# Designs tried in a protein design run: peptides against a protein of PDB entry 3WG5. Part 1

All scores and structures are predictions.

Target 1, 218 residues: chain A of PDB entry 3WG5
Amino acid sequence: LAKNIVYVAQIKGQITSYTYDQFDRYITIAEQDNAEAIIIELDTPGGRADAMMNIVQRIQQSKIPVIIYVYPPGASAASAGTYIALGSHLIAMAPGTSIGACRPILGYSQNGSIIEAPPKITNYFIAYIKSLAQESGRNATIAEEFITKDLSLTPEEALKYGVIEVVARDINELLKKSNGMKTKIPVNGRYVTLNFTNVEVRYLAPSFKDKLISYITD
Target 2, 218 residues: chain A of PDB entry 3WG5 as posed
Amino acid sequence: LAKNIVYVAQIKGQITSYTYDQFDRYITIAEQDNAEAIIIELDTPGGRADAMMNIVQRIQQSKIPVIIYVYPPGASAASAGTYIALGSHLIAMAPGTSIGACRPILGYSQNGSIIEAPPAITNYFIAYIKSLAQESGRNATIAEEFITKDLSLTPEEALKYGVIEVVARDINELLKKSNGMKTKIPVNGRYVTLNFTNVEVRYLAPSFKDKLISYITD
Structure headers, positions and changes below count from the first letter of each chain, unless a header shows other numbers.
Peptide ipSAE was made for these designs. It is ipSAE averaged over its two directions, with the distance scale d0 held at 1.0 Angstrom where the peptide's residues are scored. Compare it between designs on one protein only; published cut-offs may not apply.
A fold fails the geometry check if it doesn't show the stated peptide or something in it is severely misdrawn.

## One batch from the design tools (peptide; made by RFdiffusion4, then SolubleMPNN)

Design b1_p25_3_s1
Fold by OpenDDE base, seed 2:
Structure b1_p25_3_s1 (fold): chain B 218 residues (1-218), chain C 218 residues (1-218), chain A 25 residues (1-25)
Amino acid sequence: as target 1 above (218 residues)
Amino acid sequence: as target 1 above (218 residues)
Amino acid sequence: NELLKEAEEISKEEGEKIQKELLAK
């Protein structure tokens, strides 16, 4: 029986292989303790596509619901963060956050201008992001526009357009609003109804390694 | 008599000569045990055309049906993966996966831009991919567009357009949905009706060598 | 055979670099 425990962990900064390690560690801890869910407080400007795809896979393979919570106010699930969110069991956003801006790039030129991805790569990610949206029953049209129009949405817009499921000011409001919701993707082949009645919230701190790497990438 | 056994094996990462060795090993094991079929869980961004063509040939020479299953969610049969799928006896995709993006490239420039293949090479692969589609009774027009438009499809799109045969969330759903389907290409000169009634599923693990190579390519 | 080899190298590098070089913003 799932313990009435919800884990909360923070993922902040660029999405890299180290970020994958963080997601894997956090989800694994929550799985081991048979938690009701894990909430990942996400604040990212984006990152590497390989790491992003691995993170999405890790979330989708989770034995427990993974809730992406774009938090705190001022945070974003930009680019890679949007894919991660769309690949998750539930998306929440705090007021004053954003989601979107998913147009893939090859990098930055020496002058800081974006090197655009070739159509091949862009089309690949259009298909990919649409697949994530469709799998989760989220707005695939808007998901495509996150790339084609480099669209960014407010929490209220994202909720209205069916990109996300919850707008919440804090963890307590998130738990309250998401209680009784079904996951947007299955857990172990089944859609799970979230039960946040009388839950203990446990915070997972970043490891020393996580802190060290975040410091280098900031 | 074929044993009521279906093998499942994973192929992940870049398509290389080592990937060929994996396909060959997995198919050979399943052949030796006279399995009803082997399902290859495929997740690839693409790879070498030589290795891809060898893999296609190895699949087509299989003594048993080879099912390409684009799995898990978030996986892709991109580029070389699309050719491999189109060369197989049955294609399935999990929700949240993609197929396509087959435009051949010579490589990448130092700035990360794609070096386009010359028209001669592109035309060769157009002919090749169309042949794979035609041989398997799949949509040759879309197969061409995988190159000419660098098109990528969702599972639902791929099913709708007749590129793939099954959308399935997991192996059990795949077996259920593909039961009674005929292979899209012949096995030993005959189209085989898949019989997944009361089958044992046997998982083939990657060899130590396979694991080592996957780690290096990540 | 040479065209195949050239085409072969082309497809490989696309997949690796898509993964490695795609910075999702």
Scores: peptide ipSAE 0.025, ipTM 0.219, DockQ to the pose 0.043; fails the geometry check
Fold by OpenDDE base, seed 3:
Structure b1_p25_3_s1 (fold): chain B 218 residues (1-218), chain C 218 residues (1-218), chain A 25 residues (1-25)
Amino acid sequence: as target 1 above (218 residues)
Amino acid sequence: as target 1 above (218 residues)
Amino acid sequence: NELLKEAEEISKEEGEKIQKELLAK
């Protein structure tokens, strides 16, 4: 019996290998309990592109819908966070959040200035982000502009342009608005219609390891 | 007056954004003191490719020579560690260590099997690792085979094939053998001749943050 | 050798793409 459970977990900070471990742990717990979905409250300035790609793949391999929710107000799904969102089954944003700014960088110079990625790398990320958008039926032109123009959008703009699916103030509004929506990518090879009627919300606490990592990244 | 100081710091575990922070901190301390060099005792099974590339860039931007020393016996510079080594000013290995196994992976499947990187990714890393080898005057053919054959080498093999510069049992032997060697890549645009005559060895302790990260990754 | 070079270049281009997807964003 599909348990009427929706998990909620928080991922905050830079996207790293440890962030992958968090995603993997959270999704695995939700899979084990045959949850209706897991909502990841995401707040990230960006991070590592390889970690990002691994996270995208882990989401796409999930046995249950993974909803990326840019939350709380003031949070962002910047850079790597945008890719993760575009690779997910549903994107929601709270008012006062942002998404975009996906221009790849090589790193920072000694003076703290950005070292730009060579065109070859930029072009790969353009192709990659466009593929994620296309596969999810989201706006691939805007996805490209997240890189080419380093574009950042409000939730309302992102919704208007067909980048995201939901603007919601909190988990309850998210569940209400997303109830009956189809996932934007398949789950186990099938598009799933979300059912958030009479669901129990279960919050996943950060592991001791997650807390320690958060302390280090904050 | 260039202080007759050589710093030694340890980096152990998976290559992550936190590993970058460690490299950055250690190199910065050594730069501030105008050290003759910093030796990084490296023991890694690999890690994140983006962290690896950032670390390589940080090493190449160093104002002082950064020596990668695969240490202690039983340690490895596997995968990402190989790239970091190839991007450094000098590579040393202790007997009983290894280098190589650089085949890129996308991640792990749910059953723990490796998800292979698509050819496009593999080819990028081939080009990248070959460029690092070529720039440092090291064996680019073997560098390629670290990926194409997932090749791993002993210190003696790596030295024989011109992948590394020194085999040394400890810091004292490393300093002795590397004294008078030229860096394999420039420091501040110039190839530096290492001077380890009458040097004071200063060990950098892990920060509280570094210790906490190590506890989480172990 | 040319085919290998071309494959290496294509692979390098795509791998640089993927490796940068593996880079800091």
Scores: peptide ipSAE 0.019, ipTM 0.228, DockQ to the pose 0.179; fails the geometry check
Fold by OpenDDE base, seed 5:
Structure b1_p25_3_s1 (fold): chain B 218 residues (1-218), chain C 218 residues (1-218), chain A 25 residues (1-25)
Amino acid sequence: as target 1 above (218 residues)
Amino acid sequence: as target 1 above (218 residues)
Amino acid sequence: NELLKEAEEISKEEGEKIQKELLAK
């Protein structure tokens, strides 16, 4: 029986247009191969709202389940990373990771202080993050507090409060724990039951372009 | 005689996927209206290399001349902004602006220190920025030094060294000085002579999406 | 939740503006 394929790829650093290109490339490869799922190992402090929204859209348009895995220990899905996670088919976290801290900002002042977003923008992102939580059947109250209180959660807290679905130490434990779970959002209009009983794990490496683009021209 | 249309739009802040969307939207509007040109008032400290490269491609694919105008006084086309400018059909700067400082970085460390790009990446961007300068008939030696020395230039220096084409205080002076100039790169495979003798200036405002996306989720 | 309602109203108004701006192209 042809083994189900699960792809694993890493996305690290700020969320930008390049991060979108990485998501798009990785998901496209996995779609073309009719993978059972793709796991994105995510480690981000945040980034751009536009890139984030485009990534969320790309995930929601995926023909296969996209699992966001906050990994390894010490990683975070902060700010934009939280939105991406909440927009995904399944969220997992490794022990010692974090999620949240989603308060939108306009940028940094010349002195390095945060320029606050106007209330209208903050309220827009509150509505947006709550919509992602609601659509995925996750805790919309906590999603709101990721902004209003700049709340950050441990994996255990996030699981307890129904923000995430799995705490796993590694890919093998993730596959084991998520086996038989339903996606939190539809894949091609249907909620999918994950089948990780007999899978081949394939690791995707960043392309040369991917490696190149992770460089910020400040 | 139907007046030639010149669009003016502003792009401010970090270069990201959203900035690409802004460029794309603005240029598309101007293309649809068969504008004589679009002037992008640029003020950026830099941003992402991928977004930058995509913006450069979008400019080079434009059906109409795209003029990068570093404006107002105090603005900069730093890092990614310099690449964008060098990829455009014409560069103008207002007095009191700057261009350059193009050294690529991997990001910031936890202590806020710059993480340096590996030599291979730096060399790639040197080749890239030199190609942009060469293709546009601009100073490729200075373009290299924007990286190797992290050089920043005044408008007067940039003009003197053949990095830019115009120093102008405002849109009216820009139109006056650039009238009759040829684009530094082709438009639809042809170098275009700018005709700003009888023009209607139309200002494009950022969309709501444009306003929303300028917010960084850190 | 007043904040949610306000956020939804703002989101709706702004979504309509975005749509209008998209339609004005």
Scores: peptide ipSAE 0.000, ipTM 0.357, DockQ to the pose 0.040
Fold by OpenDDE base, seed 1:
Structure b1_p25_3_s1 (fold): chain B 218 residues (1-218), chain C 218 residues (1-218), chain A 25 residues (1-25)
Amino acid sequence: as target 1 above (218 residues)
Amino acid sequence: as target 1 above (218 residues)
Amino acid sequence: NELLKEAEEISKEEGEKIQKELLAK
């Protein structure tokens, strides 16, 4: 029996292999405890495509609903964060956050200018982001425009366009608004109706390793 | 019998899980071909500590000598790159490159300011970087100062202080200067004398995956 | 479509490798 437990964890910064490890650890803990869901408070400017794809796959393999919550106000799910959100069971955003800006880049030139991705790679990510949107019943046209136009949306716009499911100011409002919603992708092959009545909220702190690894040795 | 083959591969950009995959792939190819060594042309501003530690471990587990070459002129082995270099069998730098600046950071604040690492974490990395220097017979005092003073060195300074082994303008000069040098750490439990007489140089291109994954989804 | 499949397969293999390598540490 799924306990009326909801885990909340924070993932902040660039999307990397370590971010994958954080996602994997957090989801695994929540799975082991048979949680009703895990909410990941996400704040990312983007990151690496491989780590992003692995995170998406890990979310899709989750035995419990994974809710991506772009939080707090001022946070973003930019680039890789958008893909992760689109690969999740439910997307929420706090007011004053953003989502999108998914144009793939090769990196930065010596002068700090963006090196554009070759058309083949851009097209790959267009197809990929559209697939995530389609599989989750979200707006695939806007998902494409996150790349082709480097589009960024406010929470209100993202909700209006059917990119996300919830705008919420805090965890309590998120739980209240998402209660009774169906997951946008399956959990163990089934779309789950979220039940956040009488839930215990458990916060997962980053491990020492998570803390250590989140250190960018710049 | 090690063939008189030397592999050369490029790793550019931030140190991440993908950088680990690149190192692993490149070293594995060179191991499979029983190469005399692999030279990794490194240009990095730094990156993630976990990926860095994994890369160091992968280098130390290599069945062949791994030479880190900070190249081309204008490149750096900054932060995580310094650790990787110090964990390698031989370090070379091109003129006009840099090494150091290893102060760990938690990340960037909302205003773009650096968030300093807690003393516990800084001390951990001091111990770690010193261990790499000591194990490789390199200057552990300077290695510590890469953190404590955020010290960066020119190739000439790094050579002078016993941080690196070679200053070379190109691959040919590197091979010539490193010929007959002993690895600074063991290969399969033994310090190897490099033999670059009559070598075939083989360049490893990034795989499609390497190309794909090096895309920062900013 | 082939590039997508290849990239997905590559991504999957690397994800599994990353998972294995991280679990082994």
Scores: peptide ipSAE 0.013, ipTM 0.331, DockQ to the pose 0.057; fails the geometry check

Design b1_p25_3_s2
Fold by OpenDDE base, seed 2:
Order: sequence, then C-alpha cells, then structure tokens
Structure b1_p25_3_s2 (fold): chain B 218 residues (1-218), chain C 218 residues (1-218), chain A 25 residues (1-25)
Amino acid sequence: as target 1 above (218 residues)
Amino acid sequence: as target 1 above (218 residues)
Amino acid sequence: NKLLEEARKISEEEGKKLQKKLLEE
C-alpha cells in the first residue's frame, strides 16, 4: 500500500559520483517505504557531467516521484543541478534561489580562466538538455540558452518561462502548491498525480559515508 | 598467455566518478590484453573521497599490477591522488612532482577559505590512509602526517621515507627501475614480480566520453 | 569564485565520465 509519506533529503555541494550514491540511497529508501514522493533539497554549484547523467537516469528510473527543490534561499541549481532538475518529476524553487548557468567547461586554466568545451561537446550537452526539457514538457528554448547564453533564472522567471513548476518558501508550501500536480515525466511509465493531502514528512539525514565523502574535496 | 605489454594511460584533473570510470576502463583494457602492468600517469590536485575509495578498490581488484606514476614534472598526486597511489601496486614519481596534502576538507567557503572536516571524518581518513600504507608496506607514519600536517613530499623525500618505490624521469626509466620489483600489494592474492624486460609499451588515449565529461565542470 | 571553480572542476570530471558513457552507448 502506498503510504501517505513524503521523504525530504538534502543534497548540497558539487555533483559527483558520491552525489549519485546519495540520490540512489535516498530514492531507494523512499521507494522501499512506498512513499508518495521524495523531495530533494538541492543546493549545487554544479559538478561532473557523468554523475549528473547517472543521477538523471536514476531519477527517471525511480519508482516514486522525485521532486527537486532548490532550497534554501540563497541556494542554486547551477550547471549540473539544472540538468538534474530538468530530469526530475517536478522542479520547485524557493525565493532567492537560482537555476541555470549550464555552459559546459573542460576546466580552469592555471590563471583561473575557464577552458571552454569544444563545440562537439557543447552541442552534445545542448542536445541533452533540450531532450530533458522536451521529455518533461519544459521550455527547451530556455534550456538551450542555459548553455548558449549561460543563462541563470530566478524562480519567478523560471516559473514564468515554464522551466519549473513551483515557487515555494518551504516544504509545507511546496507540498500545498504541488498537491494535485501531475509529474512532468512518468513514474513507471505513468504520469502520476501528486497527492500530498495529510502527508507525513520524513527527513532523511546524510549517512556517515555521505558525510565522510563530502570532506575529501580538493 | 601473459603478454609482454605495458599499458600507459593518463589521468589528469580532479578525482571524480568519471575518474573512476577512466581507471576502470584503462585497467580493464590492460586486463583483457593480459598486460604485464598498466602505468597510470597521474596528475591530480585531489577530488572526491567516494570516487577515490572506489578507485582504490578497483585497483586492488585489478588482475594486473597498477603502477601510479606521478607525471609529468610539475604534476602532483595531491589529496585523493595520494590515497590512490598508496592503494596501488607500485608508486613512481618524476622529479619535480609532489605527493601528499591529504587533509580532508568539506569544501570551500564563499570567501575561498577551506571548510575543515569534523574530527570524526578526519580520523576516519587517518585510519584509512594508514591502512593503505600498512597493507602496502609503506610508511604509515608519513601517511598519517599527510593528513595531520597536510604534509607534501618531493619524490626524493617520498622515496627516502618509504612512501614510494621509484623516482623516474620518464616511462622508459620507470620500466627499467621497476623491473624485478615486487608489487607492494597482491595481484589476485599474490605479490607479483614485475617483468619489464623487452616490453611493448602501449598508450591508451582518453575516450571521447572521457573528453566530453571533462567539459561540464561547474 | 573559488567555490564555483572547485565545483566546476568536479563537474568537468563527471562530464568526462558521462561523455565517455554516452560515447560507449
């Protein structure tokens, strides 16, 4: 029996293989408990493309809706975070957050300048981000501009342009506003109507391993 | 039949899940060809702890000796790179390279200052790095000091203190100097004597994917 | 900022991994 439970977990920092493990763990816990959804409070400046793609795939394979919530105020879903959001079942943002800035880079030079990705790679990510937007019924033009213009949006702009679905100040407002919304991508082949009526909110804490992995960031 | 082949591949940049994939791919190729060994030319400022631990495990599970070579001159095996090296079958360094600086960090603050890891996490990594050193018969005291003092060593110091096995200017000198050495950890449960007499050197290039993933760095 | 730079560095590596995975598909 599907439990009237919503899990909430935080993922903060750079997107890495460990971030994948966090997503996997959190989603798995929520799946096992037959949760109505899991909300991932996301605050990321970006990260690794491979981890990002794996995370997107993991979200798409979720047995439950995965809501990406750019939270708290001051947080961002930058770069890889935008892809993850666009790959999710619902995107929410708190006021004072941002999304976008998806220009792929190879790295930084010794002087701190950005080494730009070659056109072939940039074009790949353009195609990829557009596919995520298209599959989720979100604004593919803006998705492309996240790369081509390195565009960043406010929550209000993102909502207006059809990039995200909800602007909410906190979890309670998010649940209230998203109640009755359909997922933007399917869950197990079906678009799910979110039911957040009288839900129990359960918070998931980072594992010790999750905490440990966050510390060896060079 | 074991081929008298040594593979050489480069891994450069931050240690991430993608770096794991690179290690996995390179080692797998060399395994499949029954190579005498694979030399990984490593140049890293560090990276993610989870990826690092996975890489170490992958190296330890290798069917062939994995030699970490801090190369070229000016390169480093910093932070996560040190753990990877200590987890490998043989460590070599070129003159003008460095190893160490393993103090775990949670990240950087907005002002660019390091956020230090909590003591529990630091202690975990101390135990871990010491275990790698002990298992490989390398200097566990220095391994600990890589964290506690954030110590960095020159190749000459690292060799002197029993942290590494070889100082070599290039691949040819590395092969010559390491010929007849025993691996510092077992290969398939056995300590292997390296045989680099009349070996064919094969260079592995990064895959296109490897190149692509390097570009979405936020 | 340095944080963004570091974040980008990690992202670059993961981007490479993804690209590799995509190219192997």
Scores: peptide ipSAE 0.019, ipTM 0.337, DockQ to the pose 0.032; fails the geometry check
Fold by OpenDDE base, seed 3:
Structure b1_p25_3_s2 (fold): chain B 218 residues (1-218), chain C 218 residues (1-218), chain A 25 residues (1-25)
Amino acid sequence: as target 1 above (218 residues)
Amino acid sequence: as target 1 above (218 residues)
Amino acid sequence: NKLLEEARKISEEEGKKLQKKLLEE
């Protein structure tokens, strides 16, 4: 029996323009092959707001379901990662991961101190994160508190509060648990029911460009 | 007499995907208006390698001369900023600025410590920065030392060693001193002689998107 | 400086290989 394809790709590190390029590349490959879905194994401490917003938009424009999977154990979808997750078609977390801590900042001082965002910017991101939660039918109150209280949640808490949809130990459990779920946001204007009954898992390797160093010393 | 247009735009902060977007937008506007040149007032402590490489490529693809101006006094073209400068058609620095410190890193540990890049990556960036210097007829030895010794230079030193082309206090002095200079790299395959004799200076304001916070807390 | 030349050659070759790989991907 012909198997449907599910792609799995890893995105690790700070959210930047290159992270956008990775998302775009991975999703594009999966779209071209008419995959059932793509699972992005996400591990990020956060990153740039602009890159984050572009990534959210790219996910929302996907022709296939994009599942954000906070993985492996010890990983986080912190800060920008939370927004990305909330903008996706389905959120999963592995045990021992975290999500939240979304307070925006202007940057870091030369001494390494955080420069706080002005209230107008903070309020903008509150409205933005709430919109992502509301559009996906997720907990908008908790989404707001990710900023206002710098709240962080465990997978169990996030599931309980309706922030995420799945807690899974590995890809196989994720596929099993998410099978038959509807996407939390539309794919091409329609809520899609995931079909992971007879799937082939294909892992996408990072491009060489993806493997280049992310940072030049500040 | 019809004045040629010179655009001036500011790019400040860490080099990221959004910084690429800013470069792209600013250069595109100047290209569309057939400007004589665009001056980018650059102040950066560094940033992401991928974004930096994309910015360099975008500058190299410009239909008009792109002048990197390390400005104002107290600013730097540190790390990624140095690569960007070396990839540009002309480099200027204001007195009291700096350039260099280009050692690549993998990132920061959770404790804030620098994770050193492996030798292979460091060597890649040595080759890359040397290529930028050589292509522009600038000092490739110093370019290498920006990495190997984490060297930083004053404007006077950078000029003396043939890293940059102009030391200027302000835009007016920059235009005056760079008038009649040839670009250090080609524009559409040709080295262009700058003509700043009868120019109108137009300042580009950052877009609203450019004004959004760069960072979501890590 | 032979070491610099060798390092340069290795780095340039690795850089070219890297660039080629980047272009092929």
Scores: peptide ipSAE 0.000, ipTM 0.335, DockQ to the pose 0.041; fails the geometry check
Fold by OpenDDE base, seed 4:
Structure b1_p25_3_s2 (fold): chain B 218 residues (1-218), chain C 218 residues (1-218), chain A 25 residues (1-25)
Amino acid sequence: as target 1 above (218 residues)
Amino acid sequence: as target 1 above (218 residues)
Amino acid sequence: NKLLEEARKISEEEGKKLQKKLLEE
């Protein structure tokens, strides 16, 4: 039986292998404690595609619902963050956050211009992001446009277009609004109805390791 | 019985979760084919600490010897690359390559200055890199200095100081020189003597996925 | 942001690799 516990952790910054480790650790803790769910407060401008795909896979393999919460106000689930969100069990956004801007780029030229991804790569990610949207019952057309138009949406737009499930100002409102919702993807092969009645919220802090990992930057 | 096959693959660029996936895929292929070893031609300026640690762990869990070959001339095993090398079964370097420069940094300030890692983080990585060196029977003092002095070494210096095992100009020379060497860390709990007599060299290319992952950049 | 710079560098290198890969396909 799931404990009436909801974990909350923050993942901020670029999506990297470190971010994967954070996701893995946080989800693992929540799994071990048979939590009702984990909420990941996500604020990212994007990151690495590989890390992103691994994170998506880790979320999809979670034994518990993983809620991606674009938080706080001013945060974004940009680029890789959008894929992660679309690959998750539930997406929430705080007012003043954004989602989208997923056009893959090879990098920045010396002059600061974006080096565009070749069509084959772009098309791969179009197919990938559409699959995430479709699998989660979210708007695959908008998901494609996150790439093709580099589209960014407000929470209200994202909700309106069926990209996300919840707009919430804080964790309490998120829990309230998402209570009784079904996960958008299966948990252990089953769509789970979230039960946030009388839950204990437990905040997970970055481990010392998590804090350390951020420091070996190239 | 190990097949008389040696796989060779290239990992170039920053160490990220993608790099982990590449390591994992390449090693897995070599494991599945019961290869005598896999040689990873490494050229990296560094990367993410988390990805690095995961890569080290993946190497250490390999069912076959993983040889890190800093190649081609001009390549480096810098920062995270040094940790990976020190965590591997054998390190080789081509002439004109470098290893070291492992001082952890938080990032760059707006003015381009390095933001130093706090002492606690630096000390953690000192302990970590020393452990890798010690476990592999390599020079732990120099490993520490890779951090404390941000030291970089030539192949000749690295060999001289017992950081690496082989200096080789190419794969053929590497195979020749490393033939009969014992791995510096165990493979499945045993130090393996490399047998590169009459081996087939098989080059692994990046998968399409490996190629795609690189394109979702922040 | 160093992370951005690093991400960019990785992305560029990865992108170049991918570009090369895609050109070879």
Scores: peptide ipSAE 0.021, ipTM 0.349, DockQ to the pose 0.023; fails the geometry check
Fold by OpenDDE base, seed 1:
Structure b1_p25_3_s2 (fold): chain B 218 residues (1-218), chain C 218 residues (1-218), chain A 25 residues (1-25)
Amino acid sequence: as target 1 above (218 residues)
Amino acid sequence: as target 1 above (218 residues)
Amino acid sequence: NKLLEEARKISEEEGKKLQKKLLEE
């Protein structure tokens, strides 16, 4: 029985053009192998808005479901990470992670103080994040508050408020819980039902050295 | 059966005199081939007011319908882009895009602060944007607020408030949804009903290398 | 606005890529 493949890759750190390249590469590999999905273990404090928007676009153009998994415990999908998550086909969070804090900034002053974005920019990102939430059927009110109140949520809160779809401790639990879920945005124009029965998990290393772990979700 | 041609071109970046040249060229090509319409995939932060006004005028003088499509996801019709959209025959937005933020500025100070336009200039642009909205039967109150509140809207909000006509994920959905719609402003003195049945889509590259995609809208 | 400008530059590049892809398909 041809095992469905699920790829897992890690993206950690600031969102930059390099991060875009990582997303693009990982998704491309998974697309080439007709994977059931790719899970991106995401841990980011944020980063560049331009790179973030490109990543969202790349996810939306994916030929396969892209699951953003805020992992491991202690990780965050902060700022740009929240947008990326909201732009994805499914969001999962591990216990002890966070999502939100999306207030745009222009940078840091020499004294380390935040240079706030002008209202025009803030309003732009409010519209953008709300659009991502609405398109994915997620809580647009909370998405706005991620900016206006610089709000951060726990996994449990995020699930409760309809920001995310899954709370899972590990990849196995994620696969189990998300099995049979529909993507929150289309894949190639169609909402896809995830099938994680009898899947082979392949870990993508930055070096492209794959470690194969077979997960039998009976 | 002679296929109706729809041109698609992309205009991205700051609105400048060069952007005007792009609009003029694209529309001219589509006019020469008696296209059913041209779709301009627009993504702009804004730009020069003079160039913007010239673009609006060029659109209004078009011999064929000009559809402004805020695309792809993550794109915006910000500032000058909003005026251009409001001056067009039809506005569409992709999910995850934005429109608005039209407050005129004179520039940025050395410290990065916005130099506001004097009230006289602001009032001029308020009158102008309201006129564009009114002429196209779009929400002039919201158009004013694009300036006075520097408001930005999601596609869903913009549709709901009667600022835009279509929310569409891609060109195919745009063609499908806009089929049978009347232009919001006249083409050669007449409101035109769009016919996107059995159309041939031609993409205009900046290099004028056309790619033909046939869309069967049954 | 630098952020918007950067976002737009990237959107331009992606749009060009998409356009190129659409032209190549």
Scores: peptide ipSAE 0.000, ipTM 0.177, DockQ to the pose 0.022; fails the geometry check

